# Designs tried in a protein design run: peptides against a protein of PDB entry 7Q4I. Part 187

Target 1, 281 residues: chain A of PDB entry 7Q4I
Amino acid sequence: HENSTIAERLYSEVRVLCWIMTNPSNHQKKARHVKRTWGKRCNKLIFMSSAKDDELDAVALPVGEGRNNLWGKTKEAYKYIYEHHINDADWFLKADDDTYTIVENMRYMLYPYSPETPVYFGCKFKPYVKQGYMSGGAGYVLSREAVRRFVVEALPNPKLCKSDNSGAEDVEIGKCLQNVNVLAGDSRDSNGRGRFFPFVPEHHLIPSHTDKKFWYWQYIFYKTDEGLDCCSDNAISFHYVSPNQMYVLDYLIYHLRPYGIINTPDALPNKLAVGELMPEI

## One batch from the design tools (peptide; made by RFdiffusion4, then SolubleMPNN)

Design b2_p25_6_s3 (from b2_p25_6, 16 letters changed)
Fold by OpenDDE base, seed 1:
Structure b2_p25_6_s3 (fold): chain B 281 residues (1-281), chain A 25 residues (1-25)
Amino acid sequence: as target 1 above (281 residues)
Amino acid sequence: EEEEKRRKEIYEKAEKIAEEIDKEY
């Protein structure tokens, strides 16, 4: 028997809408496995596609298919969320159909923040955007105010937000958000360890798996190490997770327990005022 | 265009690394 009292409290107090970027060819191959695993722990789960699927709960956005339309899909997804779902949650997560998310750990990170604070979190990258931007593959989460500013203030203004659908999705939203003073938050834990990961756990946990010349080390905003110290004990997301690996992760994280080890959760931090961020480490 | 190309190469490389890891297990 599990004591989920704190997790249940956070489920109610830190409401998360998860939208999954997918396409019709991936509805059955990938997206349905998100729905059957970590996606069920979101307060609301929506699949953003180019075709409707009532079984999946997929929305047909007015965008073309392919990698060149990802920015267009992100813009339309957030427009749809703002129009239909802005009050259904406090936080709005973008994830891919091969991203795995530990939603409870995300709620823990978000707990001190006001959803009226213009902030977003993810794996922060340093190029192209002065304050940084969040990696698209690792998933990123916007506050309700960040979504409002993005849709109402940024998107309608071509000077603030790219009007065409071309470009790197995560860079383009990062530029738009910076231009409306949405802050790129620090998602690291109190030990300076990352929580959002643009690769599978193995790529982060195994030392020397990547050459120091690997682009990732030039892109990360915060210096991080390889190995066990790379990742928070409260990690939030991993990318390039296969459908089968999602079920394995669900089992390992939520079902498998070492007998006789009882984990006591850390105390919740104090809530921050509107506009206040946690101190940088 | 160069940025988009570079990112595409990044994702393709990451996908290849993921595939290689899947092959090792």
Scores: peptide ipSAE 0.024, ipTM 0.646, DockQ to the pose 0.065; fails the geometry check
Fold by OpenDDE base, seed 3:
Structure b2_p25_6_s3 (fold): chain B 281 residues (1-281), chain A 25 residues (1-25)
Amino acid sequence: as target 1 above (281 residues)
Amino acid sequence: EEEEKRRKEIYEKAEKIAEEIDKEY
């Protein structure tokens, strides 16, 4: 009974390759649940690991495991994508194996942009990088041109990109991308509401009596509100989502409907030229 | 030295963030 005509159009016109950061210990515990839920809505889904898993479609990258190797894994993941898959999609999403993504909402955000524009989107943080960087946990999406610049121009140059595999993954890629003039885009909707979230929905939707000293308020690039005004109606991602919560979210977003309420999608915006961004809000 | 100090501060902040997140879960 659902009309998905516009979603099907966007699936064809805004092709997204999703790569999932995982490890061998999480293939069955976490990654398979991504594959069974939101990951099936990507045009291509690849799990980046240290071990091959043919059932999962996991790639063994030449990196070690552990928190101190996440930057190394990200570099090798994008090298692998550039070598094998750069023409398989227009946009390239990094997500964790506990990130949940509404891919249709991401396609809607990306629709006006050219994949030849050097841009990337996510939850923008302000520290350490002048233009900001995207939170690793919320997931971030690179244009095809951004991937090209990252792999071809930045990675080979130690002055532009950290050669060591240590460091905060999201900060290091943010520095690297800035150094090759990849723009840190604004992912907020027309009302100024965020779309990429580094925490679970509950942490964003429920006004926290938490101290204004919470680090998140110092890190966010754009001012955000708490409660229902925190989040776009077209939100894209949440982090720290358990496997069980992924199935709950899939049910709530794609299956559960209030009878008699029909959501009519807004008209698609005009496409931007190469190098153009949406106006700042 | 200033870059290394900045890196260390970044790591320490990232670790504190990770610890706070891990305490909530």
Scores: peptide ipSAE 0.024, ipTM 0.540, DockQ to the pose 0.041
Fold by OpenDDE base, seed 5:
Structure b2_p25_6_s3 (fold): chain B 281 residues (1-281), chain A 25 residues (1-25)
Amino acid sequence: as target 1 above (281 residues)
Amino acid sequence: EEEEKRRKEIYEKAEKIAEEIDKEY
């Protein structure tokens, strides 16, 4: 018997809408597996596509398919969220249909923050955007205020936000958010370990997989080590997770337990005031 | 153009990594 009392509390107090970037070809192949695994733990789960799928709860956005339209899809997704769902959650997670997210860990990270704080979190990259931007693949989460600013202030202004649908989705939203003073938060834990990961756990945990020349080390905003110290015990997301791996991760994280080991959750931190961030480590 | 090219290279590399992961699995 699991004591989920704290998790249930956070589920109620830190409401997360998860929107999943997908396409019609991936509805059955990928997206449905998100819905059947970690997506169930979101307060609201929406699949953003170019075609409606009532079984999946997919929304047909007025965008074309293809990688060149990801930025367009992101803009339309957040417009849709703002119009229909801005009050349904406090935080708004973008994830891909091959992203796995431990939503409870995200709620834990977000708990001290006000949703009225213009902030967003993810795997922060340093290039192109002065304050940094969040890696698209790792998923990123916007506060309600960040969504409001993005949709109401940034998107309508071509000087603040790119009107064309071309460009890197994550870079472009990062630019837009910076231009409306949405802060790129620090998602690291108290030990300085990352929580959002643009790759599978294996790639982060095993040092031998990446040459020191690997672009990731040049892009990451915060210095991180490889190996077990790479990742928070409260990690939030991994990318390039296959459908089968989603079920494996679901089993490992939520079902598999070492007998006799009881994890006691840390005390919740104090809540921050509006506009206040946790100190950078 | 150089940024787009670099990004494309990054995404292509990421895709290759993803494909390699998918192939191993």
Scores: peptide ipSAE 0.021, ipTM 0.610, DockQ to the pose 0.084; fails the geometry check
Fold by OpenDDE base, seed 2:
Structure b2_p25_6_s3 (fold): chain B 281 residues (1-281), chain A 25 residues (1-25)
Amino acid sequence: as target 1 above (281 residues)
Amino acid sequence: EEEEKRRKEIYEKAEKIAEEIDKEY
């Protein structure tokens, strides 16, 4: 019998709406596997597409399909959330249909923060945006206030937010959020280890696979160690996770247990006031 | 346009890495 008392408390106190970036060709191939694995642990799960799918609970956004429309989808997705779901959650996660998320670890990271604080979290990259931006593939989570500022203050102003649908989705939202004073938070744990990952676990855990010239080391905002110290014990997300790997991860994380080893959760940190951030490490 | 090009390069590189990992495992 698992003791889920703290996880149940956080499920109630740190409400997360997860929206999944997908397209009609991926509804059956990828998105349904998100719904059957980690997506079921969100307080609300919505698939953002160009076509409606009642089985998936997919929303047809007024955008075209293609790689050049990802920024358009993100803008319309957050407009839809603001109009229909802004009070259904405290935090709003964007993920791809090949992102895997440990939602309990995300709730743990978010617990001290007020949803009225204009902040967002993810894998922070340093280029293009002064405060940094969050990698699109690793997934990123906005506070309720961040969503409000994005939709109400940024999107209507072409000087603050790109009006066309072209560009890098994660860079463009990062620019918009910076322009309305939404803070790019630090998602690292108390040991300085990352929680959001733009690749599969194997790529981060095995240093021998990365050339020193690999672009990732130039993009990462915070210096992280390679190898076993790369990743928090409370990691939140991985990207490029195949449908089959999602089921494997679900089994390994939630079902497989080493007999005789009992993990006790750390104490919850103190809650922060509105506008306060955790000290940078 | 330069940002979009860089993003495409990032994604293409990441996809190649993912494919290589899938081939090794």
Scores: peptide ipSAE 0.024, ipTM 0.644, DockQ to the pose 0.100

Design b2_p25_6_s4 (from b2_p25_6, 16 letters changed)
Fold by OpenDDE base, seed 3:
Structure b2_p25_6_s4 (fold): chain B 281 residues (1-281), chain A 25 residues (1-25)
Amino acid sequence: as target 1 above (281 residues)
Amino acid sequence: SEEEKRRKEIYEKAEKIAEEIDKEY
């Protein structure tokens, strides 16, 4: 007894290709559960690995495995997307095999933006990159134009983009994107609440006696609150989500309903022109 | 690099938090 008319409209108008960072050892342990939960809500879902898996729809990229090759895998993943899938979607999400994403909330955030605007969104961190960069674990989404600039303009130029496969994946892509004038967008809602989260919901929602020295507070680009005010009602992603937690989140978000509470969706905003961003809050 | 070291520390802390959460279940 749900009305999904607006969600269906956005599914058609805001097409999202999700690529999942994984490895052969995680195909069955983690990636399969992404496919069975939130990944099914992407317009296209691709698992980027070092080995092919036809059951999973995994692609074997020409990269090694291990933490030191994540940047290499990201470069090859976007090269693959550009070559084979650049017209299959408007927006291109990177997520890990332990990232959970509410794709409908992402489509809502992206709706006003043109895919031809050179922009990307995620959990913005302030160090190392002047405009900031998006946290790798929280997932980040590139416009079609951002992918084009990354693959065609940045990657071929060692002065613009790191040629070796070492380094922190999220910082390196952030540097590359800045160098080709892809804008690091603001993913916060109208109340200034975050939408992309580098940790599980529990870590963000429960006010931890976390020492103000916790690294996260030094890395976040925008001020964030703790507790229920930490997170948008239209939150998009969480990281370090176990396979079991993915099913729990799927149940809580898409199935469990409090009787008698009906949410009316907000009106869609006006679409922006190419190159235009939402005003800063 | 100092950057890589800081990130490693970040991920290690996050992993510990995740492990603590998993132990509660």
Scores: peptide ipSAE 0.024, ipTM 0.576, DockQ to the pose 0.065; fails the geometry check
Fold by OpenDDE base, seed 1:
Structure b2_p25_6_s4 (fold): chain B 281 residues (1-281), chain A 25 residues (1-25)
Amino acid sequence: as target 1 above (281 residues)
Amino acid sequence: SEEEKRRKEIYEKAEKIAEEIDKEY
């Protein structure tokens, strides 16, 4: 027996459209498992592909496949969202077909923010973009205003946004968003722990898994630790999650309960004004 | 560009990690 009253409230007040980056070869292998697990907790779920799939409800974007086309796919995906779905949600999450997301934790993080605030959240990286950019694999979420600025102001201007489809998808969108004054938010919890993760839980939770020379430590915008202190109790996303692991995570997070332990949710923070951000930690 | 090279290295490393994970499952 569960009390989901506050989660239901947030589902209504913090509407999230999730778009999943996938390709035709992954529709059955990966994307369908997103649809059957965490994707069902989005207010709207769309799969962005190069081919239509009626079973998956995939959109065929006018782009080629491969890593060199990921930026092109992201641009077309947000154009499609803006044209057809901009009023269907308040927040717009990009995730990969091997990203797992705890949508309730994302709604909790987003609750104080206005969707009219030009802001986006994710795992912030420091290189290439002055304010930072969000890791593509960890998933990142744009406010409605951020999507508007990206599609209407940035994309049409080659000086603000890269016109070709080449480059690192997450860096390129990060540059575009910075150029239209969309703020790279801080997704850390009140203890300074991260919520969006570009790897599986094991890689973050297990100390000394990576050498200190590993690129991740040079890229992460905020200082982070390994081990149990790596991750918020309200973590939002993990990347490189296998299809089978998605079902395991769904079971562990939403079904498995230690008998006699009741989690009392923290009080919701005060809502912020348009343009206002939470203080940086 | 050096940026693209670094990015490629990141993706290659990430793919290796993903492959290792897939082998473990």
Scores: peptide ipSAE 0.023, ipTM 0.575, DockQ to the pose 0.065
Fold by OpenDDE base, seed 5:
Structure b2_p25_6_s4 (fold): chain B 281 residues (1-281), chain A 25 residues (1-25)
Amino acid sequence: as target 1 above (281 residues)
Amino acid sequence: SEEEKRRKEIYEKAEKIAEEIDKEY
């Protein structure tokens, strides 16, 4: 038996709308498995696509498919959210259809913050954007105010936000958000460990001499350790998670328990004022 | 129990996924 009282409280107090970047070819292959696993723990779950799918709850955005249109999809997705769902949640998570998210851990991180604070969180990268930007693959979460500023202030102004649909989606939104004074938050835990990860757990936990890890260490905004010290005990997201791995992760995280070990949650931190951030570690 | 039900659902879904993957490859 699980005691989920605190998780239920946070579900009500820290409302998260999750929108999933997908395409028609991935509705059945990937997106439906998000819906069947971690996506069910969002307060609202929407799949952003180019085709409507009533079974999936997919929205047809007026964009083309392909990697070159990801920025276009992101812009249209947030426009859609602002128009239809801005009051349905406090926080708005972008994830890919191969991102896995522990939503309870995200709510825990977000709890002290006001949704009226112009802030967003994710795996912060240092290049291209002065304050940094959040890795697209790891998923990133905007406050309600951040969404408002993005859609109302940034998107309509070509000087603040790229009007065409080309470019790296995560970099472009990072530029736009910076231009409207949305702060790139620090998602690390109290021990300085990351919570959002652009790769699978194995890739972060096991030191590898892969070129991908090499660039990652150059891109990461905050210095992080390798191995077991890479990741918070309250990690939020991983990327490149296959459909099978999503079910495995669901089992491991929500079902598998070592007998006789009781995890007592830490006390919730004090809530911050509007505009206030947690001190950087 | 609800936990057993959830576990069963996860396994059933995983099996269906495996079957679908095997059909595609």
Scores: peptide ipSAE 0.007, ipTM 0.362, DockQ to the pose 0.026; fails the geometry check
Fold by OpenDDE base, seed 4:
Structure b2_p25_6_s4 (fold): chain B 281 residues (1-281), chain A 25 residues (1-25)
Amino acid sequence: as target 1 above (281 residues)
Amino acid sequence: SEEEKRRKEIYEKAEKIAEEIDKEY
């Protein structure tokens, strides 16, 4: 029997609401596969769309579709969460309908933090925002306090948060969060390896897959290596994951085991005080 | 046995996934 006792404990103690950015054209093509794979491991799973879908548990937000409306959708999604679900979880993950997430690894990363700490995590990018911002595609997770500050303090103030629905949603939320003193956390493990990835595993794990002139290397906040040292053994997310790859990843991560290898979980770290972050590596 | 039960659960899940994939593609 697989010993899931620690995972079960973390499921209860580190409650995660996952909201998935989707649209009506992707309900069947992409979103349902999230629901059938990694989304099952969230404490609450909500699909944020422009049309209601009771089978998917999709919410119709009062926004249009298209790239220029993603920021509008993000604002409305968090407003909806704050109004209806702010106490249903401790942490609030945004992911795309082609993001794959290992929720247990996210809970492990989040365990020491208070949900009352104004912090969010993801793949940190350095441009446009002084403290950095989290890549939209890799997914990003806000503490309950971060959501509160975003919705209550930032969104109502046009000086703090862009009222127009245009712009890159990840940059815009990053600006808003910075303006209300929500900290852009470091999601790297104790070895300095990343946990949130804006591409598929192959793009990160294979050395020289991308030219060093590729925009990604200019955008990453923390220097990362290519190859096996690119990625934490406790990686959290990957982007551009096809529906088929989601099922493959589910099999590889949760079912396929090498015989005779028993992984003992690392000890849980101590809890941090409210407002305290893990030391940067 | 507990191992047989585990194997059965894995196979049932795999079959269900395969069926779902086949319905969609």
Scores: peptide ipSAE 0.007, ipTM 0.366, DockQ to the pose 0.020; fails the geometry check

Design b2_p25_7_s1 (from b2_p25_7, 18 letters changed)
Fold by OpenDDE base, seed 5:
Structure b2_p25_7_s1 (fold): chain B 281 residues (1-281), chain A 25 residues (1-25)
Amino acid sequence: as target 1 above (281 residues)
Amino acid sequence: DKEEEEEFKKIEEEIKEYFKEEEEK
């Protein structure tokens, strides 16, 4: 027996639109499994594709397919969101069709922030963008004001935002957002542990899984550890999650319970003023 | 909890459908 009263409150107070980056070849293979698992916990779920799919609720964006068009797709996705859905949510998550997200943990992280604060969160990387940028694979979440600034102020200006559709999607949006004073937030928990992860849990949880020379350690903005202290108990996302692993994670997170252990949620922090951020750790 | 049981049944159905579709490939 579970008490979801706080989760239900946060579902209402911290509204999240999730848009999923996908393509027609992945509608059945990947995107459908997002819809059947963690995507159902979003306040709104939209699949951004190049072809319409009424079963999936996929939108046909006016973009080509392939990795070289991901930036183009991201621009068109946020234009579409701004035009049709800007009032449907407070926060706007980008995820891939192989990203798994614990939406309740994201709502908990976002709760103190005003959606009118120009901020976005994710796995922060340090290269290319002065304030950092959020890793595309880990997923990243924009406030409503961040979306507004991105679409209305950044995208129309080639000096602020790359007009072509080429480039690293996450870097390019990071540049655009910085140029319109959208803050790259700190998504770490109060213990300094990460919440957004660009790999599967195993890659973060298992010590020495990767060489310390692995690019990730050079890219990560904040100092991070590996092993059991790698990850927040309120972790939000993992990437490279197969369709099968989405169902496994859904079971493990939402159904599997150790008998006799009662999880008491931490008290919600105080709400921040518009433009205010949580203290740095 | 009836709601929990209903949610679990939905997941079981979704998993069954998923594996059925993967076996058909």
Scores: peptide ipSAE 0.034, ipTM 0.503, DockQ to the pose 0.018; fails the geometry check
Fold by OpenDDE base, seed 1:
Structure b2_p25_7_s1 (fold): chain B 281 residues (1-281), chain A 25 residues (1-25)
Amino acid sequence: as target 1 above (281 residues)
Amino acid sequence: DKEEEEEFKKIEEEIKEYFKEEEEK
């Protein structure tokens, strides 16, 4: 029998709404596999689309489809969340329909933070935004206060937030959040290892898979090592995960156990005050 | 800015090409 007592406590104390970026062509191909795997571990799961799907629990946002509308879809998704769901959770995760997330590891990272702290987490990139921004593909999580500031303070002001639907979704939300003093947090573990990953595990774990000229090494905000030291033992997300790989990861992480090995979880850290962050390492 | 959008599109295309090449290996 697994001792899930700490995971159950964190499920209650660190409530996460997950919204999944999708489109009608991917409802059956990708999004349903998120709902059947890691999405079940969210406190609330919503699929943000241009068409309603009652089997998926998809919301039809008032946006067009296509890559040029991703920023428009993100703005409408957070407006919808603020209007209907702002009290249903403490933290609000954006993920793609090919992102895999270990929600328990995200709750562990978020546990010390107040949801009233204006902060967000993800894979931090350094270009375009002074404090950095979070990679769209790796997924990013906003506090309740960050969502409030984004929807109420940033979106209505064209000087703070881009009014059109063009541009890089993750860069544009990063600019808007910076302009309302939402802090780009450090998601690294106590060893300086990353938790949010914009690629599959294989691309991060295997050294020399990418040329040193690969854009990722110029974009990453924190210097990271290649190989086994790339990734936290408490990693949160991976991107470009196929539907079949979601079921494999779900099996490997939640079902497969080496007989006789018992992992004892680390003690929970002390809770931070409102507005307080963990020190950067 | 149009330049930032073009740079982002290039990055998205490079990512897509990279993963397409890795899926074809």
Scores: peptide ipSAE 0.016, ipTM 0.491, DockQ to the pose 0.612; fails the geometry check
Fold by OpenDDE base, seed 4:
Order: sequence, then C-alpha cells, then structure tokens
Structure b2_p25_7_s1 (fold): chain B 281 residues (1-281), chain A 25 residues (1-25)
Amino acid sequence: as target 1 above (281 residues)
Amino acid sequence: DKEEEEEFKKIEEEIKEYFKEEEEK
C-alpha cells in the first residue's frame, strides 16, 4: 500500500475546484474520460457546457457554441462558480476536455500560497499582456481572491474586461486579471522547470521535436529548454491528451512503479502571508 | 500524428491572426 498521508493532507488543506471547458458534442467523446481519470482527484469537478448533462455533471451556460464563444463561456463559468461554489474550494482550475492534470502536483505548488492572495498560475505566455497571461490549453488556476476580483471588479467594467464574447479566451482573461491587480504567478519548480504544458509530454520531452521558429518559443514567458530539463518532476498539466492517453497517463502516474524505487516527498515549504509570492527564480 | 499537426497548425494560425489583429490596432 502506498503512503498517501501527505496527499490526503493536501487534499484537505488545498481544496481545488476543477471546471472543464466542453460542449455537448464532446460530453461523451472527451469530457466523460476526464471525469473517469484525473477529474476524480479534484475536490469538486464541474463541466461547463451549453447543455445540461446530469450524468456528466455538466452545467448549461447561457452561451452559444463555437470557437468565438470560448471567452463567453469562461466569463459565465466564473460567474457561475462565484455565485454557487466560491466557498467550496480555495483554488479554481480551468482545463479543457483534452487537458490532463496531476492534481496532487498542483496542490503541492499551491500549498504555500494564501487563497486570499490575488494570484493565478499556469503556463505563462508573454505576448499581449504586460505581466503575461496563462495558456488556455495548459489549464490555469485562480485563487479564490482572483475569482472574486475577476467576477466582481473586472467583468462589470467594460474598460477593465471585454464585454463581447469574441477574442482569445486566455488572453482576454489575462487582460482582465491584470486590470484588477491579479498577479500572474511563476509556476516553475525550484529548479526553474515548467509545470503547466500546452502540449503532450512528447512535444516537450523530445529534443528538436519543434523548429526553433515554432511560435511556442516566442510565446513562453520564461526561457525553457527541450528534453528532460523542460519539465518538472512535479509537472501539473499537459494538453492535446486523447481520451485513450488519459487512461495511459493515469496508469503510468498512479499505478506503474519501478520495484525498489521509493520516492520520499520533499518537505512542504513554509506558508506565505496574504499577498506574498515565492521569490522569482 | 496528422491530427496533432493539424491542431498545431490551427493554433499557429489562430495565434498569427491574433497578432495581426493586435498589430493593426
């Protein structure tokens, strides 16, 4: 039997609500596989859609379908969370229905932070937003205070937050969050390795998989290398994960063990004060 | 995989379009 005592402690102390961006055509194809794999490790899991699905626990948001409505869905999703679920968690993760998340690693990253600190984490990109923004595909996590500021301060003000439903979802929320002084946190580990990834592990781990001209290298906020140094041993998310790959990742991460290798978890860091961030690496 | 390459191309196109729209403002 594995010793899960620290993971159980973090499950209680670092409560995460995961909301999944989906649509009615993906409920059975993609979203149900999130529910059957990594989504079961969230403290609360909600699927945000345009149609209700009681088997999935999907919410029908008052938005249309299509790529041009993703920003509309994000706004309505966070309004719904704020109205119904703001006290059900400390942290609020957005992910896509093809994002895979190691929730325990996210809890470890979030542990030192106060949920009353106006901060959010993800794969930080540098364009469009001065402090950066978090890649939508990699998933991003808001503190409770960040959600409050987004819904209460940003969304009602067209000068702070785009009222139209058009635009890149991740950029638009990044602009809104910056405008209400929500900080774009550093999600890298103590070695400077990334934790949130906008692609599958293969695309990050395999050297020279992408041309140096690939847009990702121009977008990433922090300099990163390819190969094993790309990725934290405590990585949190990957994107473009097929339904079958979700079950493979669940097996590899939670079941497959090399016999005789025992990983002792590192000591938890000290908790930060409200408004305090970890030092930049 | 062809599907991953197509998704990557779509993302690259969406990003290029977004940069064009921001440079035109």
Scores: peptide ipSAE 0.014, ipTM 0.519, DockQ to the pose 0.076; fails the geometry check
Fold by OpenDDE base, seed 3:
Structure b2_p25_7_s1 (fold): chain B 281 residues (1-281), chain A 25 residues (1-25)
Amino acid sequence: as target 1 above (281 residues)
Amino acid sequence: DKEEEEEFKKIEEEIKEYFKEEEEK
């Protein structure tokens, strides 16, 4: 029997609403597998689509389908969340229907922060946005105050936030959030290891002879090591995770245990004041 | 220590070759 007492405490104290970006063609192929795996560990799980699906709890957003509408979906998703669910959680995660998330590790990272702090976390990229922006594929999490500022202050102002639905979704939300003084947080652990990953574990753990010219190394905001030192022991997300890999990851993370190895969790850090961030290492 | 690192590198290379062969199918 596992001792889940700390995880249960964090589930209550660090409430996370997860919204999944999907489309009608992926409801059965991908989204249902999120619901059956890591999505069940969110305090609230909502699928954002163009069509309603009562079995998935999918919301039909007033947006068209296609890659050019991802920014439109993100804007309408956060409007919907603000209108209906802003008090249902403290933190609001965007993920794709092929993102896998270890929600307990995200709660651990978020625990010291106030949800009234205008901050968001993810895999930070350096181009296009002065403070950086969070990679769309790795998923990113906004505080309640960040959602409020995005929806109430940024979205209504075309000077602060792009009114059309074109552009890279992650870059455009990053610009909007910067323009309303939402801080791009550091999601790295105390050892400087990343927690949000825009690729599958294999691509991060196995040093590919990826040409040093691979765009990812130019885009990452923080320098990360390759191999086993790439990733925090408290990693939060991976992207391009197939439906089958989601079940494998669920088994490996939550069921498979090496006999005789007991992990003792670190003590919870002190809570930060409103507007305070962890010092950058 | 060094022998374990060499074995690990060998396993990493074998895994890389395996995934490369699967992407080419």
Scores: peptide ipSAE 0.000, ipTM 0.393, DockQ to the pose 0.030

